# Peptides against a protein of PDB entry 9IZ0: the designs that were tried, part 92

Target 1, 345 residues: chain A of PDB entry 9IZ0
Amino acid sequence: ITCLGSNGHTYKQLVKGGNDDLRQDAVMEQVFEQVNGFLRSYRKTSQRNLSMRTYKVIPLALKTGVIEWVQDTIPLGEYLDSAHKVYHPKEWSLSTCRKLIAEKQMEDLETRLKVYDLVCRHYRPVFRHFFLESYADPVQWFTTQTNYARSTAVASVLGHVLGLGDRHGQNILIDKTSGEVIHIDLGIAFEQGKKLPVPECVPFRLTRDVVDGMGITGVEGVFRRCMEFTLETLRREEDSLLSVLEVLRYDPLFSWLISPLRRMKKQKMQLENFNQPESGNITTDASRDPKIQRNNVSGESEAERAILKVRQKLSSTLSVEASVGELIRIAQDPSYLALMFCGWS

## One batch from the design tools (peptide; made by RFdiffusion4, then SolubleMPNN)

Design b2_p13_7_s3 (from b2_p13_7, 8 letters changed)
Fold by OpenDDE base, seed 2:
Structure b2_p13_7_s3 (fold): chain B 345 residues (1-345), chain A 13 residues (1-13)
Amino acid sequence: as target 1 above (345 residues)
Amino acid sequence: LELLKKHEELLAS
């Protein structure tokens, strides 16, 4: 839809209908705005303009809402698929890579690592080209690549701390003007990604293409230091962040668990993405309401467990540098990436 | 050289 603002400007809005509860997205965006307040208050993060990019979500009903149309963006996965076809036209297709990983999904770790390595050799990183194509001026190129590394660092720390799942290339937008990342579809949080049919084993997305976009230094320099400053800020504001999450504990509309409907939808989308080539519109008409037995785990007990995990991730038992170093190591570990649906890209 | 210096300044920021 297009809305006329009170300022006389027209704004495009996305109307999302379906089985996903936009209240989850709206709540996570509110948490990000609070975190952005902490990042603005702390000298090391404010001097670098560190923030989680947010977008407006207006939930209208359980399954319907209005989302801000983020202008001048592209999904990371859409750019990467197009760029691999241009820069590496002799390499394997994304569909071939997905098929080979799927065929070995039930095999041992050693076999899955061999297939992952094979896929990686025939599907090389290209995301550095986003900056080279988009910014002819060297100052703009370096500025936007720095903004990308900074924005990815903030999103990586927050993604880990809040346990954000479903961080595939279609749920990460790149702003073509600033180089910043915008995370969308926030309805898998508090480590509920581990309950997906393909469990998420990494703290955040730090695949080879995500690293290639950081330029010649990769994860070293801007990205690592911005993760450190972000984590240092969140550790200082631990009580403030936990107080925000405690308010959500009492929100009867917030779901601390992945809905079985969303789990089934993600399972179906994973299976369909293996069997069908490029035909886009998967309208999953999940109209059948199976009487899902609510497992008798009180929503309160899941909220408490989620808050305890957030507190544990903010623990000062390790230095900020050691904690960030371990997160970066795990996020790039082939033994975890080989187990994921698209860990090579 | 100027680009390297600007890159070092951006990396130092």
Scores: peptide ipSAE 0.015, ipTM 0.529, DockQ to the pose 0.014
Fold by OpenDDE base, seed 3:
Structure b2_p13_7_s3 (fold): chain B 345 residues (1-345), chain A 13 residues (1-13)
Amino acid sequence: as target 1 above (345 residues)
Amino acid sequence: LELLKKHEELLAS
């Protein structure tokens, strides 16, 4: 839909209806705005304009809402699929890579690592081309690549702390103007992605293409330093962040558990990444709304565990540098990437 | 070189 704002500007908006509870997305965007306040308050983060890019979500009902249409964006996965066909036309198709990973999904780690390595050799990173083709001016190229590395660093720390998981390439938008990342569909938070049939086992997405977009320094530059400054800020504001999350603990509208419908939808999307789209009209007669008696006791226990896990991730037991170093190591570990539905790109 | 210097300044700041 298109709406006229009180400021006389016209805004395009996405109306989402059906099975998606947008309340979780709206709450996570509010948490990001609070974190953006913390990032603006500290010199090390404010001087770099570090922020999580947010978008407006207005939940209208349990399964209906309006989402801001983020203009001038492209999904990372859509760009990468197109760019791989252009820059590496002799390499394997994305569908071939997905098929080979899927065929080995039930095999041991050693077999999955061999297939992951094979896929990686036949599907090389291309995301550096986004910056090279979009920005003819070297200053614009450098600025947008820097903005990408900075925004990815903030999103990676927040993704780890809030347990957003891998964040597949369709849930990451790239702003074509700024180079910044925008995370959408926040329906998986507080490590709920680890409860999926194919678990999200990385702290955040740091695949070869995500790194290739950072340029020649890869993770060893703006990205690492911005992760460090972001984590330092979040550790300083631990009590403030935990207080925001405690409000959500008692919010009857927030769900600390992945809904069965969201779980089935995410499972279906995982399976569709492994299966070619057979055009089968599975009219899932989703008409039986199971009365999910939210056992409040189970929600409170999950909220308490989630908040405890956030506190543990903000622990100062390790230095900021050591903590960031370990996160970067784990996020790039082939032993985790080989277990993902799309860890090669 | 200027881009590298700006990168170093951005890393050192």
Scores: peptide ipSAE 0.018, ipTM 0.543, DockQ to the pose 0.014; fails the geometry check
Fold by OpenDDE base, seed 1:
Structure b2_p13_7_s3 (fold): chain B 345 residues (1-345), chain A 13 residues (1-13)
Amino acid sequence: as target 1 above (345 residues)
Amino acid sequence: LELLKKHEELLAS
């Protein structure tokens, strides 16, 4: 929809209807606004303008709301698919890569690593071209690539700490003006991504294309340092952050658990991307509903476990540098990326 | 590289 503001400006708004719980997105955006307050309070983060990019979410009902239309953005996955066809026209298509990874989804880690390596050799990174194409001025190019590395660092730390899942290339927008990342569809948080049909094994998205966008230093320099300063700030504000999350424990509208409907929707989307319409009447007898033992783990005990995991991730047992070093290592580890739906790009 | 160094200096300051 397009809304006319009281200021006479027209604002595009995305109306989401259906099965998406926008209340979780709205709550996570509120958490990001509080974290942005912490990042502004400390010299090391404020002097670098470190922030999580936010967007306005207005939940209207259980499954309906209005989302701010983020202008001048592109989904990372849309850019990468288009750019890969331009820069590597002789390499494999995204559909070919997806097919090969899925055909081996039930195989052992060694077989999955071999297929992941094979896909990586036939689908090379291209995300550096976003900055080279979009910014003819060297100062603008450098500034936007820096903003990308900074915003990705903040989003990576927050994504790990809050256990954000479903961080595929369609849920990460790139701002074409600033180079900053905008994370959308925040409905999988507090490690609920581990409960997906393809479990998420990485702390945040740090694929080869995400790294290629950082330029010649890759994860070193700006990205690593900005992760360190962000984690240092979150450790200092641990009690403040935990207090914000404790308020959500008492929010009857917040779901600490991924809904069965959302799991089924993600499962279907993972399967439909593989089914060419073979006209075969597979009467999937829907009768074998696996008895999900509703262990009546009260939503409260899941909230408590989520808060405890956040506290554990903010632990000062390791230095900031050691913690960030381990996060970067795990996020780039082929043994985890080979298990992902799209770990190669 | 020099812009990176200046930016690392600006980030270190």
Scores: peptide ipSAE 0.018, ipTM 0.544, DockQ to the pose 0.014; fails the geometry check
Fold by OpenDDE base, seed 5:
Structure b2_p13_7_s3 (fold): chain B 345 residues (1-345), chain A 13 residues (1-13)
Amino acid sequence: as target 1 above (345 residues)
Amino acid sequence: LELLKKHEELLAS
């Protein structure tokens, strides 16, 4: 929908109807705004303008809402597929790589590692070219790459702490102006990604292309330090963050659990969006969801478990540096990445 | 790394 604003500007808005519970997105955006408040309160994070990029979500009903259309963005996956064809035209297609990983999805770790390594040798990172193509001025290039590393660091820590799932390349937008990352489709949170048919086993997305975008220092520059400052801030504001999440415990509208049907649908849509070129608006009128008797008792127990896991992730048992070091290690570990869904790499 | 730290400090100022 295009809306005329009171300022005379036209705003494109995405009306999302169907099985996507936009209230999860709206709630997660509210949590991000609170976290952005914490990041602004501390000198170490405020001096770096550390924030989670947000977008407006207005839930209208249980399954209907309006989402802000984020202008001047591109999905990370769309850029990477295009750029890989340009810079590495002799390497394998993304579809070939996905197929090889998918064919071995039920195999042991050793077999999956061999296939992942094979794919990695025939599909090299290209995301550094985003900054080189988009910014002719060296200062603008450096600033934008720094903004990318900073925003990715915030999103990585916050995504880990909140247990954000479904962080595939179509759910991460790149702002073409600032280089910042914008995470969309927040409907998989609180480690519900581990309950997908292919479990998510990494704390956040730190694939080879995500690292390639950080430039020559990779994770050992701005990214690591901004993760450390972000985690330090979240640990200091633990009680404040938990209090925000506790409000959601009592929201009868918030769903701490992904329904099995929604899990299957998200993964089918992932598979379909990965295998089909843009075939148009198939309005699958999946109107007949049977009355999910929300056993209220199950929701509260899952909310409590989710809050407990957030608290555990904010534990000061390890230093900030050690915690960030371990998160970065796990997020890049081939033994974890090879277990991910074929669309993850 | 030190140059990048200085540039990060310059971009934070």
Scores: peptide ipSAE 0.020, ipTM 0.552, DockQ to the pose 0.014; fails the geometry check

Design b2_p13_7_s4 (from b2_p13_7, 8 letters changed)
Fold by OpenDDE base, seed 5:
Structure b2_p13_7_s4 (fold): chain B 345 residues (1-345), chain A 13 residues (1-13)
Amino acid sequence: as target 1 above (345 residues)
Amino acid sequence: KELLEEYLKLLES
């Protein structure tokens, strides 16, 4: 919908209805605003303008709300698919690569690694071209690439700490004006991505294209240092962050679990990307409610487990540098990336 | 197409 604001400006709004819990998104955006407060209070993060980019979510009812339409953005996956066709027209299509990974999804790690390596050889990163083609001025180019690396670092640390899942290329927007990343569709949090049909094994998205966008230094520079400063800030503000999350423990309407409906929708979308449309009328007789044993895990017990995992990720047992180093290593490790859903790369 | 089938065969071996 298009709304006229009281300031006379016209705003595009996305009215979202259906099975997506916009309350989850709204709560995660509130957590991000609190974290942005911590990042502004700490000298090392404030001097770099480190923030998680947020968007407004107004939940109207359990299944209905208004989402801010973020102007001047493109989904990362949409850009990458288009750019790859332009810059590497002789390489494999994204659909071909996804199909190959998909066909071997049930195979062992060794087979999946061979397929992942093969796909990597036939589908090279292109995301550096976003900055090169969009910004002819060297200062703008450097500034936007720096903003990208900074925003990606904040989102990577915060996404790991909060256990954000479903970070595929359609759920990450790139701001064409600033180069910053905007994470959308926050309904998979607190490591619920590990409960997907294909479990998420990486702490955050650090695919070859995400790294290629950081420029010649890759992860070794602005990105790593901004991850370190972000994690240092979150460790300092651990009690404050946990207190924000404890408020959610007492919200009877906050779901610490992936909704069965969202899980089924993701499962169906994952399966539909595997099957070419055989035009078979699968009458989804939705009548077989699988008695998902409601393990009466009280929502309180799931909240407590989620908060405990956040605390564990903020542990000072390892240095900030060692912790960030390990996170970067795991997020780029082919042994983890090859296990991801075919739509991840 | 042919190259993809050849690579799939190499991955099944």
Scores: peptide ipSAE 0.000, ipTM 0.268, DockQ to the pose 0.032
Fold by OpenDDE base, seed 2:
Structure b2_p13_7_s4 (fold): chain B 345 residues (1-345), chain A 13 residues (1-13)
Amino acid sequence: as target 1 above (345 residues)
Amino acid sequence: KELLEEYLKLLES
C-alpha cells in the first residue's frame, strides 16, 4: 500500500498477511530500539555509530500487519544469486548446489563435509563486488564497506544473544546507500531455529559471502572489534536488557515457541527450494497432530528458559575477546555450515 | 485504523 502522511510525503508499506505473526517482529524491533539506546550511551559504540537497523512494524491482527517498505534495499540472497551469474558464469547454479546438499542431508557428517567442500569449490564468494560496483568513489566505497562490517557485527551479536533464527539471504536486506544490513522476518527467536526440520547450528550467519563483503581483512579488524564493543555494551546493560525481556514474559500474546504452522510453512518452503517433486503423499493431514505430548511446559516456563539462555550468553565467565572469538569460530565452522540449508553462501 | 494513524505519526517524527 502507499500511505500519504500529514507531511505530504508518500510512504510505501508492505501489507503482510497469512501465517506470520507480526507481533513477534514488532516486539523484536522494540528490543532492538532499546539496545540501540544502550549502544548510543557508551563511548566505544556511540563513536562508531553502532546500531541495529530497525524497520517499523505494525501488527493489525494475529496474522496481518503493515511493514515499512525499506527503500533502496536489496535482499542479500537476490544480489548474491545475480552476482554469481555475472562474475562466475561457469560455476554451478544455486539450484545445483542446493540439490547436492539435499541429496546428502541424511548421510554422515564426513559425507556432508565432502559435499559441502565440493559445493564451495564450485560456488565462490562474490559479495565484495557489491561495494566495488555500487561505489565509484574510493572514500564512499571504504565508508560503505565499513558500515556493512559494523552493521553485520551488531546484528551478529544481537542475533546470537536473542537467538534469532531463519537468517537466510532473503531475510537480510542490504541498504544500497549506507551498506548497512537490515534483518527482517524476526518471528524465529530464542533459539527456536533449532526446532526447525533442518536445525540451525550457527549463532549467526557468517558464510563465505557475508565475510567477502567485509573486504580484504575479512572478519578481522572492523567486524571483530565491533562485535567486541557490542557484546561489552550488552554485558554492561544485562539487567536492563533482561528487564525488557521480562515484560514480554507477561504478554499473553507473545509466543516463546515456534508455532506448528510456521514450522510446517518453513518445512514446505525448504522442500520446494530443493526442486524435489511433490511426492503427493505428504498429505498435510493437519488432523494427525501426532500426540507430541504437549508437556504443558507453560508459556512461562519457556519464557523463563529463554531469559535464562540470554543471561547465559551475556555471562562474563569468558572475556569479551574470547567470547567473540569462539562465536566467530563456530559461525564459520564447516562442521556446522555443512549441516545447514545454505551454509556455502 | 488507529494503529495506522499512530504509525503515520511515528513516520513523521
Scores: peptide ipSAE 0.000, ipTM 0.333, DockQ to the pose 0.021
Fold by OpenDDE base, seed 3:
Order: C-alpha cells, then sequence, then structure tokens
Structure b2_p13_7_s4 (fold): chain B 345 residues (1-345), chain A 13 residues (1-13)
C-alpha cells in the first residue's frame, strides 16, 4: 500500500496478513534502536557511524501488521543467484548445489564436508561484483564497501548476542545506495533457531559471498575491528541491554517461545530448500496441532534462560579480540557451514 | 591496495 504521511510524503508499506505475527519483529527493532543509542554514545562506535539498520514494523493485530518498504534494496540471495549466472556461467546452478547438499543431509559429517567442498569448488563467490558494478567512482566504491563491512559487523555481533542465528539470503537486504545490510523477518531470536529440525549452528552468516563483499581484506580489517568495537560497546552497556530484555520478560506481547506458525513456516522453508518443488500434496493437516497452552511458567523460564545466555555472551572472560576471533572462526567453520541449507554462498 | 589500507586507517582514525 501507499500511505500519505502527516508530513505530506508518500510512503510505500508492505501489509502482512494471515499467519505472520509481527510483534516479535517490532520488539527486535525496538531492541536495535536501543543498541543504536549505545553505539552513538561511545566514541569508537559513533565515529564510525556504527548502527544496526532498522525498519519500521507496526503490528496491527495478532497476525497483521505494516512493514516499512525499504526502497533501493535487493535481497542478498537474489543478487547472488543472478550475479553467479553472469560471472560464472560454466559453474553449477544454485539448484544443483542445493540438490547435492540435500541428498547428503542425513549422511555423516565427513561425507557432508566432502559434498560442501565439492559444491564450493563449483560455485565460487561473486558478491564483490555488487560493489564493482554499482559504483564506478573509487571513493563511492570504497565508502559503500566499508559501509557494508561495518553494517555486517554490527549485525553479526547483534545476531550472536541476541541469538538470531543464520540469516538466509532472503532475510538480508542490501541497500544499493549505502551498501549497508538490512536484516528483515526477525521472528526467531534468542537461539530459538537451534530448536528447528535443521538447527542454526552458526552465530551469524559469514559465508564465502558475505566475506567476498568485504573486498580484498575479507574479514581482516574493517569487519573484525567493527565487530570488536561493537562488542566492546555492548559489554560496557550490558546492564542497560539486560534491562531492556527484562522489560520483554514481562511483555505479554513478546513470546520467548517460537510460535507454532513460525516454526511450521521455517520448517516448510527448510524443506522447500531441500526438496525441489515436487507437486506432492503435503496435506499439512494443520488441524491437529494441540492448543499448546502458553503456560506463562514456560515462557518465563525461557526468558530467564535467554537473558542468562545474553549475559554469558557479553562476559569479559575472554578479551574482545579473542571473543571476536572465535566468533569469526566458528561462523566460517566448514563443519558448521556444511550442515546449513546454503552454507556455500 | 596501500592507498585503500591508508584510507581505511583514516576512516578508522
Amino acid sequence: as target 1 above (345 residues)
Amino acid sequence: KELLEEYLKLLES
């Protein structure tokens, strides 16, 4: 829809209806705005304009809301599929890669690593071309690539701390004007993704294409340093961040449990990423999901566990550099990437 | 490369 604002400007908005509970997304965007406040308060982060790019989410009802239409964006996965066909027309298709990974999903780690390596050799990174194509001016190219690395670093730290897990390429938008990343569909937080049939094993998405977009330095330089500064800021503001999360513990609109609908939708997206569209009528007999009475006791115990995990991730037991180094290592580990639906891109 | 690393240092300073 297009709405006229009180300021006389027209805004495009996406109306979601039916099965999408946008309350979780709206709450996560509010948490990001608070974190952006912390990032603006510290010299090391404010000097670099470090922020999580947010978008407006207005829940209108239990299953209906309005989302800000982010103009001049493209989903990362859409760009990568198109660019790979242009730059590597002799390599395997995304469909072929998905099929090979899916056919081996039930095999041992050694077999899955061999298939992942094989896919990686036949599907090379291309995301560097986004910046090279879009920005002919060297200063603009460098600025946008830097903005990408900075925004990805902030999103990676927040993704780890808040337990967003693997963000698939359709849930990451690239701003074509700034090069910044915008994370959408925030319905899975606080490691709820680890409870999926295929668990999200990585702390954040740091695949070969995500790294290729950082340019010749890869993870070393802007990305690593911006992760360090972001984590340093979050450690300093631990009590403030935990206080924001404690408010959510008592928010009756926030669910510390994955909703059955979101779980089913993500399971379906997982299955659709593995299965070619065989026209099989999976009559998902949606009728029999028992009324899981949201026992308030189960939600409160999950909230307490989630807050405890956030505190543990903000611990000063390791240096900022050591903690960031370990996160980068884990996020790039083939032993985790080989277990993902699309860990090769 | 060097100019880019120097400009990176400048944007990080």
Scores: peptide ipSAE 0.015, ipTM 0.451, DockQ to the pose 0.014
Fold by OpenDDE base, seed 4:
Structure b2_p13_7_s4 (fold): chain B 345 residues (1-345), chain A 13 residues (1-13)
Amino acid sequence: as target 1 above (345 residues)
Amino acid sequence: KELLEEYLKLLES
């Protein structure tokens, strides 16, 4: 829909209807706004304009809502699929790569590493071209690439700390004007991505294409330093951040657990993305939806575990540099990326 | 296609 604002500007908005609970997204956006407050309060982060890019979510009744349509954006995955076809027309299609990874999903790590390496050799990074194509002016190019690296660093730290899942290329938008990343579909948080049929094993998305967008320095320089400053800020504001999360513990509308329906939907979307013909009647007797009596007690214990896990991620046991170094290592480790749904791009 | 099938065979071997 297009709404006329009180300021006379027209705003495009996406009306999202159906089974997706936009309340999860709205809550996570509120957490990001609080974190953006912390990032503005500290000199090291404020001087770099470090922020998590947010968008407005207005949840409505009946699992419907209005999402701000972020203008001048493209999904990372849409750009990458298009760019790979242009720059590497002799390489494998995304569908071919997905198929190969899926076919070996149940195999051992060694086999999955071999397939991942093979896919990587036949699907090379292209995300550098986003900046080269979009920005003819060197200053604009450098500014947007810097904004990309900064926003990716903030999103990576926050994504790790809050345990954001489902960080595939369709859930990461690139702002074509600023180069900033915008994370969408925030309803898999607090490590619930590990409970997906393909469990998420990386702390955040730092695939080869995500790194390629950072330019010749890759993760070194702007990205690493901005991760460090972001983590330093979050460690200083630990009590403030935990207090924000404690409010969510008492929100009866917030779900600390991924719903069975959302798991099934993500599973189906994963299978559909593999173009595997529905092999026959696996009547998944999904009729045994265990009446998980949402005993409030189970929700509270999951909230408590989630908050404890956030606290653990903010631990000062390791230096900021050591913690960021380990996160960057794990996020790029082939042994983890080979296990992911789409770890190669 | 053929090259992919050859590579898959090489990975199963």
Scores: peptide ipSAE 0.006, ipTM 0.360, DockQ to the pose 0.032

